Peptides against a protein of PDB entry 7Z53. Designs and how they scored, part 26

Target 1, 150 residues: chain A of PDB entry 7Z53
Amino acid sequence: PRIKNQADCIPFFRSCPACPGSNITIRNQINALTSFVDASMVYGSEEPLARNLRNMSNQLGLLAVNQRFQDNGRALLPFDNLHDDPCLLTNRSARIPCFLAGDTRSSEMPELTSMHTLLLREHNRLATELKSLNPRWDGERLYQEARKIV

## One batch from the design tools (peptide; aimed at target 1 N55 M56)

Design b2_p19_6_s2 (made by RFdiffusion4, then SolubleMPNN; from b2_p19_6, 8 letters changed)
Fold by OpenDDE base, seed 4:
Structure b2_p19_6_s2 (fold): chain B 150 residues (1-150), chain A 19 residues (1-19)
Amino acid sequence: as target 1 above (150 residues)
Amino acid sequence: LPDSYNSDEVTQAVLEASK
């Protein structure tokens, strides 16, 4: 049950109270986590973008990964294809374009890029596991199920 | 969504759910 007396609660996140042992605490924690992890930032909020973020070369339900670089063998976000790529203009010597993600701001904040990358890897891992568990699932099913789990 | 940060736990849950 909910604790109605706010005096029995302590500050938690973004001025939300935490009431230990209460449903409010659980709800607040879940809400905080879900607010922090927005799947739209990884998968895109629009179908055209979502398609561009997917690996459509197979039926494995994977998100697209960088084809030029890896992080110690692990996947990185794919590059976007912008005519006037601000990332290329920022550091011309590096010649690294902006990353493609569900949130266009992914390359502006390293923290977001890192999280996007982690969730990308997790999605692909989940999709791979789901494929192993359900060999008859097609790419769409694998993608959607992995997306739901993330 | 939030459980995805615990990769092992999510994997285990998926495996258990598949049994």
Scores: peptide ipSAE 0.023, ipTM 0.509, DockQ to the pose 0.034
OpenDDE base, seeds 1, 2, 3, 5: peptide ipSAE 0.014, 0.014, 0.019, 0.023; ipTM 0.510, 0.524, 0.510, 0.485; seed 5 fails the geometry check

Design b2_p19_6_s3 (made by RFdiffusion4, then SolubleMPNN; from b2_p19_6, 8 letters changed)
Fold by OpenDDE base, seed 2:
Structure b2_p19_6_s3 (fold): chain B 150 residues (1-150), chain A 19 residues (1-19)
Amino acid sequence: as target 1 above (150 residues)
Amino acid sequence: LPDHYNSDEVTQAVLEASK
């Protein structure tokens, strides 16, 4: 069934809206599965991106979370800062920009967004537990150890 | 990755990593 209340929906951008079920969609899904194995979709495969995905305001080894929205108190992915944000262009009334994640397609596929969000929460949970167990560890150590576990 | 589906298993992994 069609979602009647669009206000309850997070807008997503589809890279190829004219080609549903195309090879592009299949490729994206396959990439998501492979990224799930190494969690690179969450942490990023490039150092600059990886740094942008981290919470650098403390030494807790956390990933950055959305500063505007939460899911009933639980963390959501942070927003990206794109000049021509396709998510904003797709649904101008919602005014929700694309999410920032290790996978640039995080806002193109709801499935990816969900998985990224879950792993974000898990990382932060692990980092928190590691901090409790190892109070002397700095943010870098906590981040890396949590990353290894995820 | 299977540990993501069982919080107890994840907790155990954290304990092991803390050693």
Scores: peptide ipSAE 0.016, ipTM 0.467, DockQ to the pose 0.038
OpenDDE base, seeds 1, 3, 4, 5: peptide ipSAE 0.019, 0.014, 0.015, 0.016; ipTM 0.491, 0.492, 0.469, 0.477; seeds 1, 4, 5 fail the geometry check

Design b2_p19_6_s4 (made by RFdiffusion4, then SolubleMPNN; from b2_p19_6, 8 letters changed)
Fold by OpenDDE base, seed 2:
Structure b2_p19_6_s4 (fold): chain B 150 residues (1-150), chain A 19 residues (1-19)
Amino acid sequence: as target 1 above (150 residues)
Amino acid sequence: LPDSYMSDEVTQAVLEAAK
Protein backbone atom coordinates (compact mmCIF):
# COMPACT_ATOMS: atom_id res chain seq x y z
CA PRO B 1 0.00 0.00 0.00
CA ARG B 2 1.06 3.56 -0.66
CA ILE B 3 1.90 5.57 2.40
CA LYS B 4 0.06 8.86 2.31
CA ASN B 5 0.82 10.03 5.80
CA GLN B 6 4.41 10.74 6.71
CA ALA B 7 3.62 9.82 10.27
CA ASP B 8 3.13 6.28 9.05
CA CYS B 9 6.41 6.24 7.16
CA ILE B 10 9.28 4.03 8.16
CA PRO B 11 12.56 5.88 7.71
CA PHE B 12 15.24 4.28 5.61
CA PHE B 13 18.92 4.96 5.73
CA ARG B 14 20.84 5.38 2.53
CA SER B 15 24.57 5.37 2.72
CA CYS B 16 26.85 6.76 0.06
CA PRO B 17 27.38 3.34 -1.50
CA ALA B 18 23.64 2.91 -1.80
CA CYS B 19 23.01 6.29 -3.38
CA PRO B 20 21.38 6.08 -6.79
CA GLY B 21 23.63 6.71 -9.73
CA SER B 22 26.81 5.37 -8.20
CA ASN B 23 28.67 2.33 -9.40
CA ILE B 24 28.50 0.90 -5.93
CA THR B 25 24.74 1.20 -5.99
CA ILE B 26 24.58 -0.60 -9.29
CA ARG B 27 26.70 -3.39 -7.93
CA ASN B 28 24.53 -3.67 -4.87
CA GLN B 29 21.46 -3.84 -7.03
CA ILE B 30 23.02 -6.57 -9.11
CA ASN B 31 23.81 -8.53 -5.99
CA ALA B 32 20.25 -8.15 -4.86
CA LEU B 33 18.94 -9.39 -8.17
CA THR B 34 21.18 -12.43 -8.11
CA SER B 35 20.15 -13.27 -4.59
CA PHE B 36 16.53 -13.17 -5.66
CA VAL B 37 16.95 -16.44 -7.51
CA ASP B 38 17.63 -18.45 -4.38
CA ALA B 39 15.90 -16.01 -2.05
CA SER B 40 19.02 -15.78 0.07
CA MET B 41 18.10 -12.17 0.68
CA VAL B 42 15.17 -13.45 2.70
CA TYR B 43 16.54 -16.54 4.38
CA GLY B 44 20.14 -15.52 4.85
CA SER B 45 23.23 -17.20 3.51
CA GLU B 46 24.76 -17.95 6.89
CA GLU B 47 23.29 -20.30 9.44
CA PRO B 48 23.45 -17.93 12.40
CA LEU B 49 21.61 -15.28 10.45
CA ALA B 50 19.15 -17.82 9.09
CA ARG B 51 18.28 -18.88 12.60
CA ASN B 52 17.73 -15.30 13.66
CA LEU B 53 15.35 -14.84 10.77
CA ARG B 54 13.18 -17.76 11.84
CA ASN B 55 10.37 -17.86 14.34
CA MET B 56 11.73 -20.11 17.04
CA SER B 57 8.72 -19.88 19.31
CA ASN B 58 6.83 -22.72 17.67
CA GLN B 59 7.08 -25.60 15.22
CA LEU B 60 5.28 -23.90 12.37
CA GLY B 61 8.32 -23.25 10.21
CA LEU B 62 7.65 -19.53 10.01
CA LEU B 63 10.01 -16.66 9.44
CA ALA B 64 10.21 -14.07 12.15
CA VAL B 65 8.11 -10.96 11.76
CA ASN B 66 8.16 -7.53 13.30
CA GLN B 67 6.93 -7.62 16.86
CA ARG B 68 5.96 -3.97 17.03
CA PHE B 69 4.44 -3.01 13.73
CA GLN B 70 2.23 -4.40 11.00
CA ASP B 71 1.18 -3.09 7.63
CA ASN B 72 -2.58 -2.98 7.79
CA GLY B 73 -2.52 -6.27 9.62
CA ARG B 74 0.15 -7.81 7.44
CA ALA B 75 3.63 -8.80 8.47
CA LEU B 76 6.71 -6.63 8.31
CA LEU B 77 10.35 -7.57 8.60
CA PRO B 78 11.76 -7.93 12.09
CA PHE B 79 14.08 -5.34 13.52
CA ASP B 80 17.80 -5.90 13.81
CA ASN B 81 19.81 -5.37 16.96
CA LEU B 82 22.66 -3.27 15.67
CA HIS B 83 24.79 -1.40 18.16
CA ASP B 84 25.23 1.57 15.89
CA ASP B 85 21.96 1.43 14.05
CA PRO B 86 22.14 3.78 11.08
CA CYS B 87 18.39 3.88 10.77
CA LEU B 88 18.06 5.28 14.24
CA LEU B 89 20.72 7.82 13.44
CA THR B 90 19.01 8.89 10.24
CA ASN B 91 15.87 10.04 11.98
CA ARG B 92 16.36 10.38 15.69
CA SER B 93 12.78 11.37 16.31
CA ALA B 94 11.28 8.35 14.59
CA ARG B 95 13.26 5.87 16.69
CA ILE B 96 12.75 3.06 14.22
CA PRO B 97 15.68 0.66 13.87
CA CYS B 98 16.87 -1.11 10.77
CA PHE B 99 15.13 -4.21 9.55
CA LEU B 100 16.70 -7.61 9.81
CA ALA B 101 16.88 -9.59 6.61
CA GLY B 102 19.14 -11.91 4.73
CA ASP B 103 20.55 -8.85 3.03
CA THR B 104 22.08 -6.17 5.21
CA ARG B 105 21.02 -3.57 2.69
CA SER B 106 17.35 -4.04 3.46
CA SER B 107 17.05 -0.76 5.31
CA GLU B 108 19.20 1.14 2.85
CA MET B 109 17.17 0.20 -0.20
CA PRO B 110 13.41 0.38 0.15
CA GLU B 111 13.01 -1.58 -3.06
CA LEU B 112 14.68 -4.54 -1.43
CA THR B 113 12.72 -4.07 1.75
CA SER B 114 9.46 -4.31 -0.13
CA MET B 115 10.52 -7.44 -1.91
CA HIS B 116 11.80 -9.01 1.27
CA THR B 117 8.52 -8.24 2.95
CA LEU B 118 6.51 -9.84 0.19
CA LEU B 119 8.62 -12.96 0.22
CA LEU B 120 8.41 -13.11 3.98
CA ARG B 121 4.65 -13.10 3.74
CA GLU B 122 4.73 -15.68 1.00
CA HIS B 123 6.92 -18.01 3.00
CA ASN B 124 4.69 -17.80 6.01
CA ARG B 125 1.65 -18.37 3.83
CA LEU B 126 3.24 -21.44 2.29
CA ALA B 127 4.37 -22.80 5.62
CA THR B 128 0.88 -22.37 6.98
CA GLU B 129 -0.64 -24.14 4.03
CA LEU B 130 1.89 -26.93 4.23
CA LYS B 131 1.07 -27.41 7.88
CA SER B 132 -2.56 -27.81 6.96
CA LEU B 133 -1.70 -30.35 4.30
CA ASN B 134 0.89 -32.13 6.40
CA PRO B 135 -0.06 -31.75 10.03
CA ARG B 136 2.64 -34.10 11.27
CA TRP B 137 5.52 -32.11 9.82
CA ASP B 138 7.65 -30.31 12.36
CA GLY B 139 8.89 -26.76 12.11
CA GLU B 140 12.12 -27.67 10.41
CA ARG B 141 10.37 -29.64 7.72
CA LEU B 142 7.82 -26.91 7.13
CA TYR B 143 10.50 -24.26 6.97
CA GLN B 144 12.63 -26.18 4.52
CA GLU B 145 9.78 -27.17 2.27
CA ALA B 146 8.42 -23.64 2.15
CA ARG B 147 11.91 -22.36 1.46
CA LYS B 148 12.21 -24.70 -1.50
CA ILE B 149 8.97 -23.47 -2.97
CA VAL B 150 9.81 -19.80 -2.65
CA LEU A 1 13.35 -10.86 23.30
CA PRO A 2 14.70 -11.20 19.80
CA ASP A 3 12.22 -10.92 17.00
CA SER A 4 12.80 -14.58 16.29
CA TYR A 5 10.86 -15.31 19.44
CA MET A 6 7.27 -14.38 18.81
CA SER A 7 4.43 -14.33 21.25
CA ASP A 8 1.42 -16.51 20.68
CA GLU A 9 -0.62 -13.44 19.94
CA VAL A 10 1.71 -12.27 17.22
CA THR A 11 2.00 -15.77 15.84
CA GLN A 12 -1.74 -16.09 15.61
CA ALA A 13 -1.99 -12.74 13.87
CA VAL A 14 0.60 -13.83 11.35
CA LEU A 15 -1.20 -17.08 10.69
CA GLU A 16 -4.49 -15.34 10.21
CA ALA A 17 -2.97 -12.77 7.91
CA ALA A 18 -1.38 -15.53 5.87
CA LYS A 19 -4.71 -17.20 5.13
Scores: peptide ipSAE 0.025, ipTM 0.653, DockQ to the pose 0.538
OpenDDE base, seeds 1, 3, 4, 5: peptide ipSAE 0.012, 0.019, 0.017, 0.012; ipTM 0.506, 0.523, 0.544, 0.548; seeds 1, 3, 4, 5 fail the geometry check

Design b2_p19_7 (made by RFdiffusion4; failed a check: a stray cysteine)
Pose (drawn by RFdiffusion4):
Structure b2_p19_7 (pose): chain A 150 residues (1-150), chain P 19 residues (1-19); non-standard residues A16 CSO
Amino acid sequence: as target 1 above (150 residues)
Amino acid sequence: GTTPTLASTSLPLGEFHCL
């Protein structure tokens, strides 16, 4: 009904196999995330990304927030610096990149981005309250406690 | 605040196919 040219096709990449190039093993695929319901979409599933998502400027246990833009004085997710950045393509003049989140698909829909941004703010809210209650806690403890709650 | 510097990562792509 839409593609009249049968020489055309719809693009598709096979998933990456767990055992590349093998003739012995039955091909299986890979999960890049923690299977647990643990908010890995907020905090990351790999140690370097997790650090990059954190605010390292102080001992407050905060996740990083966008430094150029706010939503009526509230935090937005930080930008990611991707090589193949699809978000810039949607509006050339706006030059607004994809967001950095615990998961790489946070910008797929603005509706989805709103939920990620919401949980970012909630973490920082909890970390702020926990600091008021327990001034002796360092940045790592505040981070872990807020993460545990989220 | 902190400005993140690392790009997020993903799994490599496999072979290309048409649907």

Design b2_p19_7_s1 (made by RFdiffusion4, then SolubleMPNN; from b2_p19_7, 6 letters changed)
Fold by OpenDDE base, seed 3:
Structure b2_p19_7_s1 (fold): chain B 150 residues (1-150), chain A 19 residues (1-19)
Amino acid sequence: as target 1 above (150 residues)
Amino acid sequence: GTVPTLARTAPPLGEFFGL
């Protein structure tokens, strides 16, 4: 369905419209971003994929990050492990595989890859903040609560 | 559903992200 209200209020097809005042919370901003980009594209719509997108090495509720590269100290999406990786085939000398995301199409559109990267960083930021606020929460709780905000 | 990235249409992600 097309967005009918193009004013200050953003109608979400999965939730109530957001009509914040002058002070927009980080939650509202993230929800607005993920309203256009289905959060399932970030977290995965299937449990096996969702688990592969998570950092399972600790109880911090984090999404997995790239182990080879960073962007000026900031996280990048992890690489996928494809048998015939089309990204590797595009430029064999570069040896840069496709990124792993909730939707395989993310590597087809750099705009989506960028958005997923930003949302990855936001999730991990939120999970870190939630851990600080709730030190007794385990990794599953932290992940789920951060996911609810995104 | 999801559509896998095709080699013929895959963008140069490494260059895009400065890798």
Scores: peptide ipSAE 0.291, ipTM 0.717, DockQ to the pose 0.032
OpenDDE base, seeds 1, 2, 4, 5: peptide ipSAE 0.273, 0.289, 0.279, 0.287; ipTM 0.704, 0.698, 0.708, 0.713

Design b2_p19_7_s2 (made by RFdiffusion4, then SolubleMPNN; from b2_p19_7, 6 letters changed)
Fold by OpenDDE base, seed 5:
Structure b2_p19_7_s2 (fold): chain B 150 residues (1-150), chain A 19 residues (1-19)
Amino acid sequence: as target 1 above (150 residues)
Amino acid sequence: GTVPTLARTSPPLGELFGL
């Protein structure tokens, strides 16, 4: 990403050639984390799914977030729209649908859902920061650059 | 709508398990 000065560097990034003073150890740590998680499970490996995971209501390059629930003001994964939603069938009284993620199995394992949620928040944080640094970038550029950093 | 400002660090997900 383009930055104005070193003071505007984004922490915990995978690649930022414009930040020569960045800590290589921090970069290696975040790379290890995201390589282990496989970002495709967050962003979707196929374009139709990837588009459904994005917030298309603006040009901020954000991933879609839950419109019904938040975690003390923090984002949660959006709900999916499945014909036969297995999450609804599991607990009919709760009536909570499965979450929409890059992997349909995300709702089957709370630990995986939590990790996806954290990476969702990180992406949106990065996209927000990139928008501040590069106000002329459109939603596609912000999304792609944030995805590269995650 | 309004996009909330996110913290630099990831907070706990206590309410996620309440869904």
Scores: peptide ipSAE 0.176, ipTM 0.713, DockQ to the pose 0.036
OpenDDE base, seeds 1, 2, 3, 4: peptide ipSAE 0.199, 0.150, 0.012, 0.029; ipTM 0.736, 0.724, 0.395, 0.576; seeds 1, 2 fail the geometry check

Design b2_p19_7_s3 (made by RFdiffusion4, then SolubleMPNN; from b2_p19_7, 7 letters changed)
Fold by OpenDDE base, seed 5:
Structure b2_p19_7_s3 (fold): chain B 150 residues (1-150), chain A 19 residues (1-19)
Amino acid sequence: as target 1 above (150 residues)
Amino acid sequence: GTVPTLARTEPPLGELFGL
């Protein structure tokens, strides 16, 4: 959609702004975000990392989610397992490790973390929907097809 | 299977967590 008032807009790739105050539904907002983001940062550009980002406990083609914390019942990024985790070193009392994502900078920039979180949720939503449409698909196919849509 | 399509509804949250 063509945004007339761009004063409060946040620029994204392809010179398209995202502006608050629009009457865009939550669903449309998420879909719009995915259209402007290179999802390779979510899935990981390297195969070992990509595998670590997946939920391997089932054949649902899901990305891994945080097992300790949720955002009002919604998924958060999983924690990484780093030697000398910089997030743990930042606040030694909190003992909260860095998030695991395709981009190692995810825990350094909260804005990036938020975007990864949204795309994580979108992938898992898509994979779940694809499973409903295709009950006989295995986890690999669900994962790949969902990734294509994101 | 069926051709992938854009879903307009979100599934139950339990499925999003792989439950």
Scores: peptide ipSAE 0.009, ipTM 0.399, DockQ to the pose 0.023
OpenDDE base, seeds 1, 2, 3, 4: peptide ipSAE 0.009, 0.006, 0.008, 0.007; ipTM 0.390, 0.369, 0.399, 0.361; seed 1 fails the geometry check

Design b2_p19_7_s4 (made by RFdiffusion4, then SolubleMPNN; from b2_p19_7, 8 letters changed)
Fold by OpenDDE base, seed 1:
Structure b2_p19_7_s4 (fold): chain B 150 residues (1-150), chain A 19 residues (1-19)
Amino acid sequence: as target 1 above (150 residues)
Amino acid sequence: GTVPTLARTAPPLGALFGL
């Protein structure tokens, strides 16, 4: 720690840099993916939202997926249920509502939408694998363990 | 409420995903 007065220090944790080579000036963050991708954007930072993002119809610990559309059999983000859905209002002919995600920007930026979609799929994949390895785990355990791995 | 700026200027992302 570079702070001399430790009495006023608050614990703030960040991942250490990794320098894989002796002369590599470009450092990588440990856990770069999760540091770059805030998992709260996928899972929600608030409990009510987090619950809405989960598939509560079973004990598989899955995130909710779109019920109307798939991408060649692969999951897409679920739709939100907004009264004044801005996605519907912006293009009335398309009639596609906004996606539901932990970050409301998921319907604004294709990059975020794509990332959320990938992590949704990865979570559900991990939860499925964990269920096969631990058949007695309930949906909450599967969800939490998969979330930790993502 | 307010329509986000990016949502107003870009097509619905669902359309980009072929929905």
Scores: peptide ipSAE 0.033, ipTM 0.580, DockQ to the pose 0.025
OpenDDE base, seeds 2, 3, 4, 5: peptide ipSAE 0.015, 0.016, 0.022, 0.016; ipTM 0.446, 0.460, 0.442, 0.430

Design b2_p19_8 (made by RFdiffusion4)
Pose (drawn by RFdiffusion4):
Structure b2_p19_8 (pose): chain A 150 residues (1-150), chain P 19 residues (1-19); non-standard residues A16 CSO
Amino acid sequence: as target 1 above (150 residues)
Amino acid sequence: SVEEEIKTLSNEIRDTLLS
């Protein structure tokens, strides 16, 4: 009903195999995230990304927030610096990149981005309250406690 | 709202962990 040219096709990349190039093993695929319901979409599933998501400027246990833009004084997710950045293409003049989050699909829909941004703010809210209660806690403890709650 | 529900649930979880 839409593609009249049969020489055309819809693009598709096979998933990456767990055992590349093998003739012995039955091909299986890979999960890049923790299977647990653990908010890995907020905090990341690999140690470097997790560090990049954290605010390292102080001992407050905060996740990083966007430094150029706010939503009526509230935090937005930080931008990611991707090579193939699809978000810039949606509006050339706006030049607004994809967001950095615990998962790489956070910008797929604005509706989805809103839920990520909400959980970012909630973490920082909890970490702030926990600091008021327990001034002796360092940045790592505040981070871990808020992460546990979220 | 969704934001208020999330805050309420987070506070309930926090208060349970601190008790």

Design b2_p19_8_s1 (made by RFdiffusion4, then SolubleMPNN; from b2_p19_8, 14 letters changed)
Fold by OpenDDE base, seed 4:
Structure b2_p19_8_s1 (fold): chain B 150 residues (1-150), chain A 19 residues (1-19)
Amino acid sequence: as target 1 above (150 residues)
Amino acid sequence: SLEERLREELRRRKEALLA
């Protein structure tokens, strides 16, 4: 994906290619993820989305979390507010809306959902720790500094 | 509970991706 903000860049290392034969033109990766990992998955690449992903109810620099339920006291991704929610339509009995995340695929792939959730929790943990260490920092400073560390 | 439904839905989606 195209990253507009340099602060959203996360170092990604590519594993060595595997060349099983001299006549094979297919370049295989060895024990590597094919998808590039960047912070835009969590924070969003577009400003409107980035703002929607933040908790704006306080000055703690936190990302928004689900307001309906938690995972044993731990944060989950917030639900999106889609007019025609495809997640609800896919399984009407489950009644689980799509998640709001930096990547629209977060609700399509459980692996992405897990990654988004973990990084959400890590961000909020870091922001909380930074607040403790720097009580005078406002929400914007806390958010940005936590994002840099993630 | 909603959490249980979430877990079930995610499980279903995971299985669908692997099918």
Scores: peptide ipSAE 0.104, ipTM 0.636, DockQ to the pose 0.023
OpenDDE base, seeds 1, 2, 3, 5: peptide ipSAE 0.014, 0.017, 0.023, 0.087; ipTM 0.407, 0.385, 0.418, 0.635; seed 3 fails the geometry check

Design b2_p19_8_s2 (made by RFdiffusion4, then SolubleMPNN; from b2_p19_8, 14 letters changed)
Fold by OpenDDE base, seed 5:
Structure b2_p19_8_s2 (fold): chain B 150 residues (1-150), chain A 19 residues (1-19)
Amino acid sequence: as target 1 above (150 residues)
Amino acid sequence: SLEERLRKELEERKRAMLA
């Protein structure tokens, strides 16, 4: 997302927010980068999570998008509904909850957040295009076919 | 795919970070 001013800033949760230059932070970043990045980071590897990541309000095969914010008209990741949301605790004044994605680290690393956002947009773009090409396909078919292409 | 391109970018950033 584009950050124009302080009011537009989205806080990210860090494992060690008090030690931004610590070895712990570096290790966490390295560990995240060494982990395998695949489509499960976007779609979820568990069925309940996968369903929560989908837009079930229609038959367009779309992934859910943020209902509060957009990035210059483009989609952002939806927010999660965590009881003790660490993102909210990180910056109490901002009141920005953690993002919901296939990876729990989506709100910890801006790089992952950006990647997941781009893949979200790509999926929805593909699903939209597939709907245009195949108007009789239902939401499940559109979702699965778009997922295969991503 | 976009995923593959982004993965390659992440790997490049990883190498740069470790260098």
Scores: peptide ipSAE 0.025, ipTM 0.394, DockQ to the pose 0.035
OpenDDE base, seeds 1, 2, 3, 4: peptide ipSAE 0.020, 0.018, 0.016, 0.016; ipTM 0.369, 0.374, 0.369, 0.344

Design b2_p19_8_s3 (made by RFdiffusion4, then SolubleMPNN; from b2_p19_8, 14 letters changed)
Fold by OpenDDE base, seed 2:
Structure b2_p19_8_s3 (fold): chain B 150 residues (1-150), chain A 19 residues (1-19)
Amino acid sequence: as target 1 above (150 residues)
Amino acid sequence: SLEEELREELEKKKEEMLK
């Protein structure tokens, strides 16, 4: 079900109904909070996913960013490529696919999306700063070092 | 780190929700 249905907002999909004050909504939020362990929700816990989350177009050690949308000039998460994209199915007129992040729930809760977005921006900021401080570091080194200090 | 800060914030929110 859709959390946000406004034309001016990015729609989100949740597997359970999102009713204010409902046990289902509270449970979903609790589950999301309980599952927060480390930065793997941003970087991915599996190598194939981790690679897909990286910007492979250069040696700057950056995470991939959305190529279609920005938040007032700031980076957003890239889109996923799902066969049956629930984000597209729940609001066909919006035509906004699910975001790609280390956590598959990145498009299910705005709170998680926001957090992932902030960490994405922070990683890229750190990688950029590290490149400035260490010009000879390659993309892998920059990525790993930024990941360590996020 | 930002991660640690967000973790603490989420933990506080979790505790409030679990009351």
Scores: peptide ipSAE 0.025, ipTM 0.414, DockQ to the pose 0.035
OpenDDE base, seeds 1, 3, 4, 5: peptide ipSAE 0.021, 0.021, 0.023, 0.023; ipTM 0.405, 0.399, 0.404, 0.414

Design b2_p19_8_s4 (made by RFdiffusion4, then SolubleMPNN; from b2_p19_8, 14 letters changed)
Fold by OpenDDE base, seed 1:
Structure b2_p19_8_s4 (fold): chain B 150 residues (1-150), chain A 19 residues (1-19)
Amino acid sequence: as target 1 above (150 residues)
Amino acid sequence: SLEEKLREELEKKKKALLE
């Protein structure tokens, strides 16, 4: 999902300076590049968010994936659980909530959403390979080692 | 090692996405 109605106010929370709206600005581009390099956009910069982005139902060290939708059989970002979901408020007919990611701008910019999705898939792929190589590793070890590679 | 190969592959993909 993405925010298409730019006429309405988008009440997103920001932990750092960001340009409002759904379009790509110079500031957003720079921030996206920085987040992409350190992968903080994927894993979250704070521990509570990082934990919410993980799949805690097993010991495979995976990131959480969308439970409602897939993209031709491949994983999508999980939905957030915002009380006043700006994605739902902006486009009421679509009824698609915001994605949950390490970057709060993920649902504002489709380009960021796609990038986050790709890196999500790569993390889970890496974790799967690491599990194959090291069957005795627990979920925490798999998660951390995959995170180091990403 | 396989981990090193995976890292190299990922880095190549990341660089390609940034270009």
Scores: peptide ipSAE 0.027, ipTM 0.410, DockQ to the pose 0.101
OpenDDE base, seeds 2, 3, 4, 5: peptide ipSAE 0.022, 0.023, 0.039, 0.024; ipTM 0.442, 0.412, 0.382, 0.429; seeds 2, 3, 4, 5 fail the geometry check

## One batch from the design tools (peptide; aimed at target 1 N52 S57 Q67 L100)

Design b2_p20_1 (made by RFdiffusion4)
Pose (drawn by RFdiffusion4):
Structure b2_p20_1 (pose): chain A 150 residues (1-150), chain P 20 residues (1-20); non-standard residues A16 CSO
Amino acid sequence: as target 1 above (150 residues)
Amino acid sequence: PHLPPQNAYTQETMEWYDSL
């Protein structure tokens, strides 16, 4: 009903196999995330990304926030610096990149981005309250405790 | 209001963004 040219096709990349190039093993696929319900979409599933998501400028246990833009004085997710950045293409003049989050699909829909941004703010809210209660806690403890709650 | 850098990655990303 839409593609009249049968020489055309819809693009598709096979998933990456767990055992590349093997004739012995039955091909299986890979999960890049923790299967647990653990807010890995907020905090990341690999150690470097997790560090990049954290605010390292102080001992407050915060996740990083966007430094150029705010939503009426509230935090937005930080930008990501991707090579193949699809978000810039949606509006050339706006020059707004994709967001950095615990998962790489945070910008797929604004509706989804709103939920990520919400959980980012909630973490920082909890870390702030926990600092008021327990001034002796360092940045790592505040981070872990807020993460545990989220 | 612009915020100060929060870590090295976000600082580099802001510099890259401002160059767009």

Design b2_p20_1_s1 (made by RFdiffusion4, then SolubleMPNN; from b2_p20_1, 7 letters changed)
Fold by OpenDDE base, seed 1:
Structure b2_p20_1_s1 (fold): chain B 150 residues (1-150), chain A 20 residues (1-20)
Amino acid sequence: as target 1 above (150 residues)
Amino acid sequence: MRLPPQNPYQAETVEWWDSL
């Protein structure tokens, strides 16, 4: 590698190639998202991610929220737990990890972070209201019904 | 004195935004 100081490198991994056929003249990236408009930016496109995005400590159907910070009592996106966190690497003084969301780009720009935060809050609001209206619903049903509305 | 919302939809929208 040309850069000897790997400590200051931002870990960028090239997307996996999609190899649809034998005559690959153009390297296309694999789609990491669902093909359906399903709010996967909030809920993730894969089951392991979807589980990590949920608050599994209770039966309220809520998404996970930040445990360190709040916005005037309002929920923020939870932090991710990346081995080589690009947010930590780019700003070592702030020591703020990247946010965990359904879309991995949630931390690329403040506007996107804000939208994900808003949608997380809306989901949790909906799940809370649905619980109030339907006290007998379990956490899975609350989560799924809130997800359908979002 | 908060002026009553002129439009009930605006009131609901404001409350919704404030709840978020």
Scores: peptide ipSAE 0.000, ipTM 0.238, DockQ to the pose 0.020
OpenDDE base, seeds 2, 3, 4, 5: peptide ipSAE 0.000, 0.000, 0.000, 0.000; ipTM 0.203, 0.203, 0.202, 0.247

Design b2_p20_1_s2 (made by RFdiffusion4, then SolubleMPNN; from b2_p20_1, 8 letters changed)
Fold by OpenDDE base, seed 2:
Structure b2_p20_1_s2 (fold): chain B 150 residues (1-150), chain A 20 residues (1-20)
Amino acid sequence: as target 1 above (150 residues)
Amino acid sequence: MRLPPQNPYQAETVEWWESL
């Protein structure tokens, strides 16, 4: 049925098909994520996002953490800087932005937020321990080695 | 007026978080 009243339509966009022009009988979506197990939900699948997720202020190989809030001294996910932040739009009174994570869904449900927070903490723990064991390692190596473990 | 919790993400310490 063609809905004629487009004013009442919620714009859901169909994903782009993978491999246009091939004799694919089954429509597959283009994959925008990494194809291997690399904890991309924590680190992102793209370099710009990955850089934004890192603490670049030092050479400790840490992920970025929330600068406004902590959980009893423990790190929380950093806030994102979205132009049209759905978290700000949903709860205008709280004025709490969405969290920045490798997975854009990190703020959709508390369970995801919790898991991403745990993995962020684990990365930072690992990077810290790796620094203690390897004082000569730079921030890039610490980050990558912690990432390999996670 | 109770001031809103300064940290909306202060989850009550679930015991298992103490082990992490």
Scores: peptide ipSAE 0.000, ipTM 0.206, DockQ to the pose 0.031
OpenDDE base, seeds 1, 3, 4, 5: peptide ipSAE 0.000, 0.000, 0.000, 0.000; ipTM 0.160, 0.206, 0.264, 0.259; seed 1 fails the geometry check

Design b2_p20_1_s3 (made by RFdiffusion4, then SolubleMPNN; from b2_p20_1, 9 letters changed)
Fold by OpenDDE base, seed 5:
Structure b2_p20_1_s3 (fold): chain B 150 residues (1-150), chain A 20 residues (1-20)
Amino acid sequence: as target 1 above (150 residues)
Amino acid sequence: MELPPQNPYQEETVKWWNSL
């Protein structure tokens, strides 16, 4: 189960009518993943890092996404800004820097990268839905509520 | 095309990218 603190549960309804079954399946998979994952790996445990992982250009409560690349229109993790970036040093020709995440291991293991990417997308999906359901919520409220659900 | 910076950290990251 994804929500560990049951006292913070809020009613949440999905608005997507196209593929409700698929949506539920994806949610269940993510719920299973988050049961074994510290959310700090996605959001960061320290406030400076947490802010660096957020989209602060609007009041939508979104996590920041990669500025250069997308996966068929879907979000990817943002790149980090590292002096002596080990990812760049590993393959100089590719010029792909390390990803920014709450855990520095995000670029060390493809499994973590994939998981973080899924959780990034899920957060942004949830924040978007919460905005639709609660148009008066500001970005901070949307971010925090989405984070609780993830 | 590169998306605009989404936070101050990404603003610095863009500068970093341009220095590579």
Scores: peptide ipSAE 0.549, ipTM 0.908, DockQ to the pose 0.593
OpenDDE base, seeds 1, 2, 3, 4: peptide ipSAE 0.456, 0.358, 0.246, 0.000; ipTM 0.878, 0.839, 0.786, 0.179; seed 3 fails the geometry check

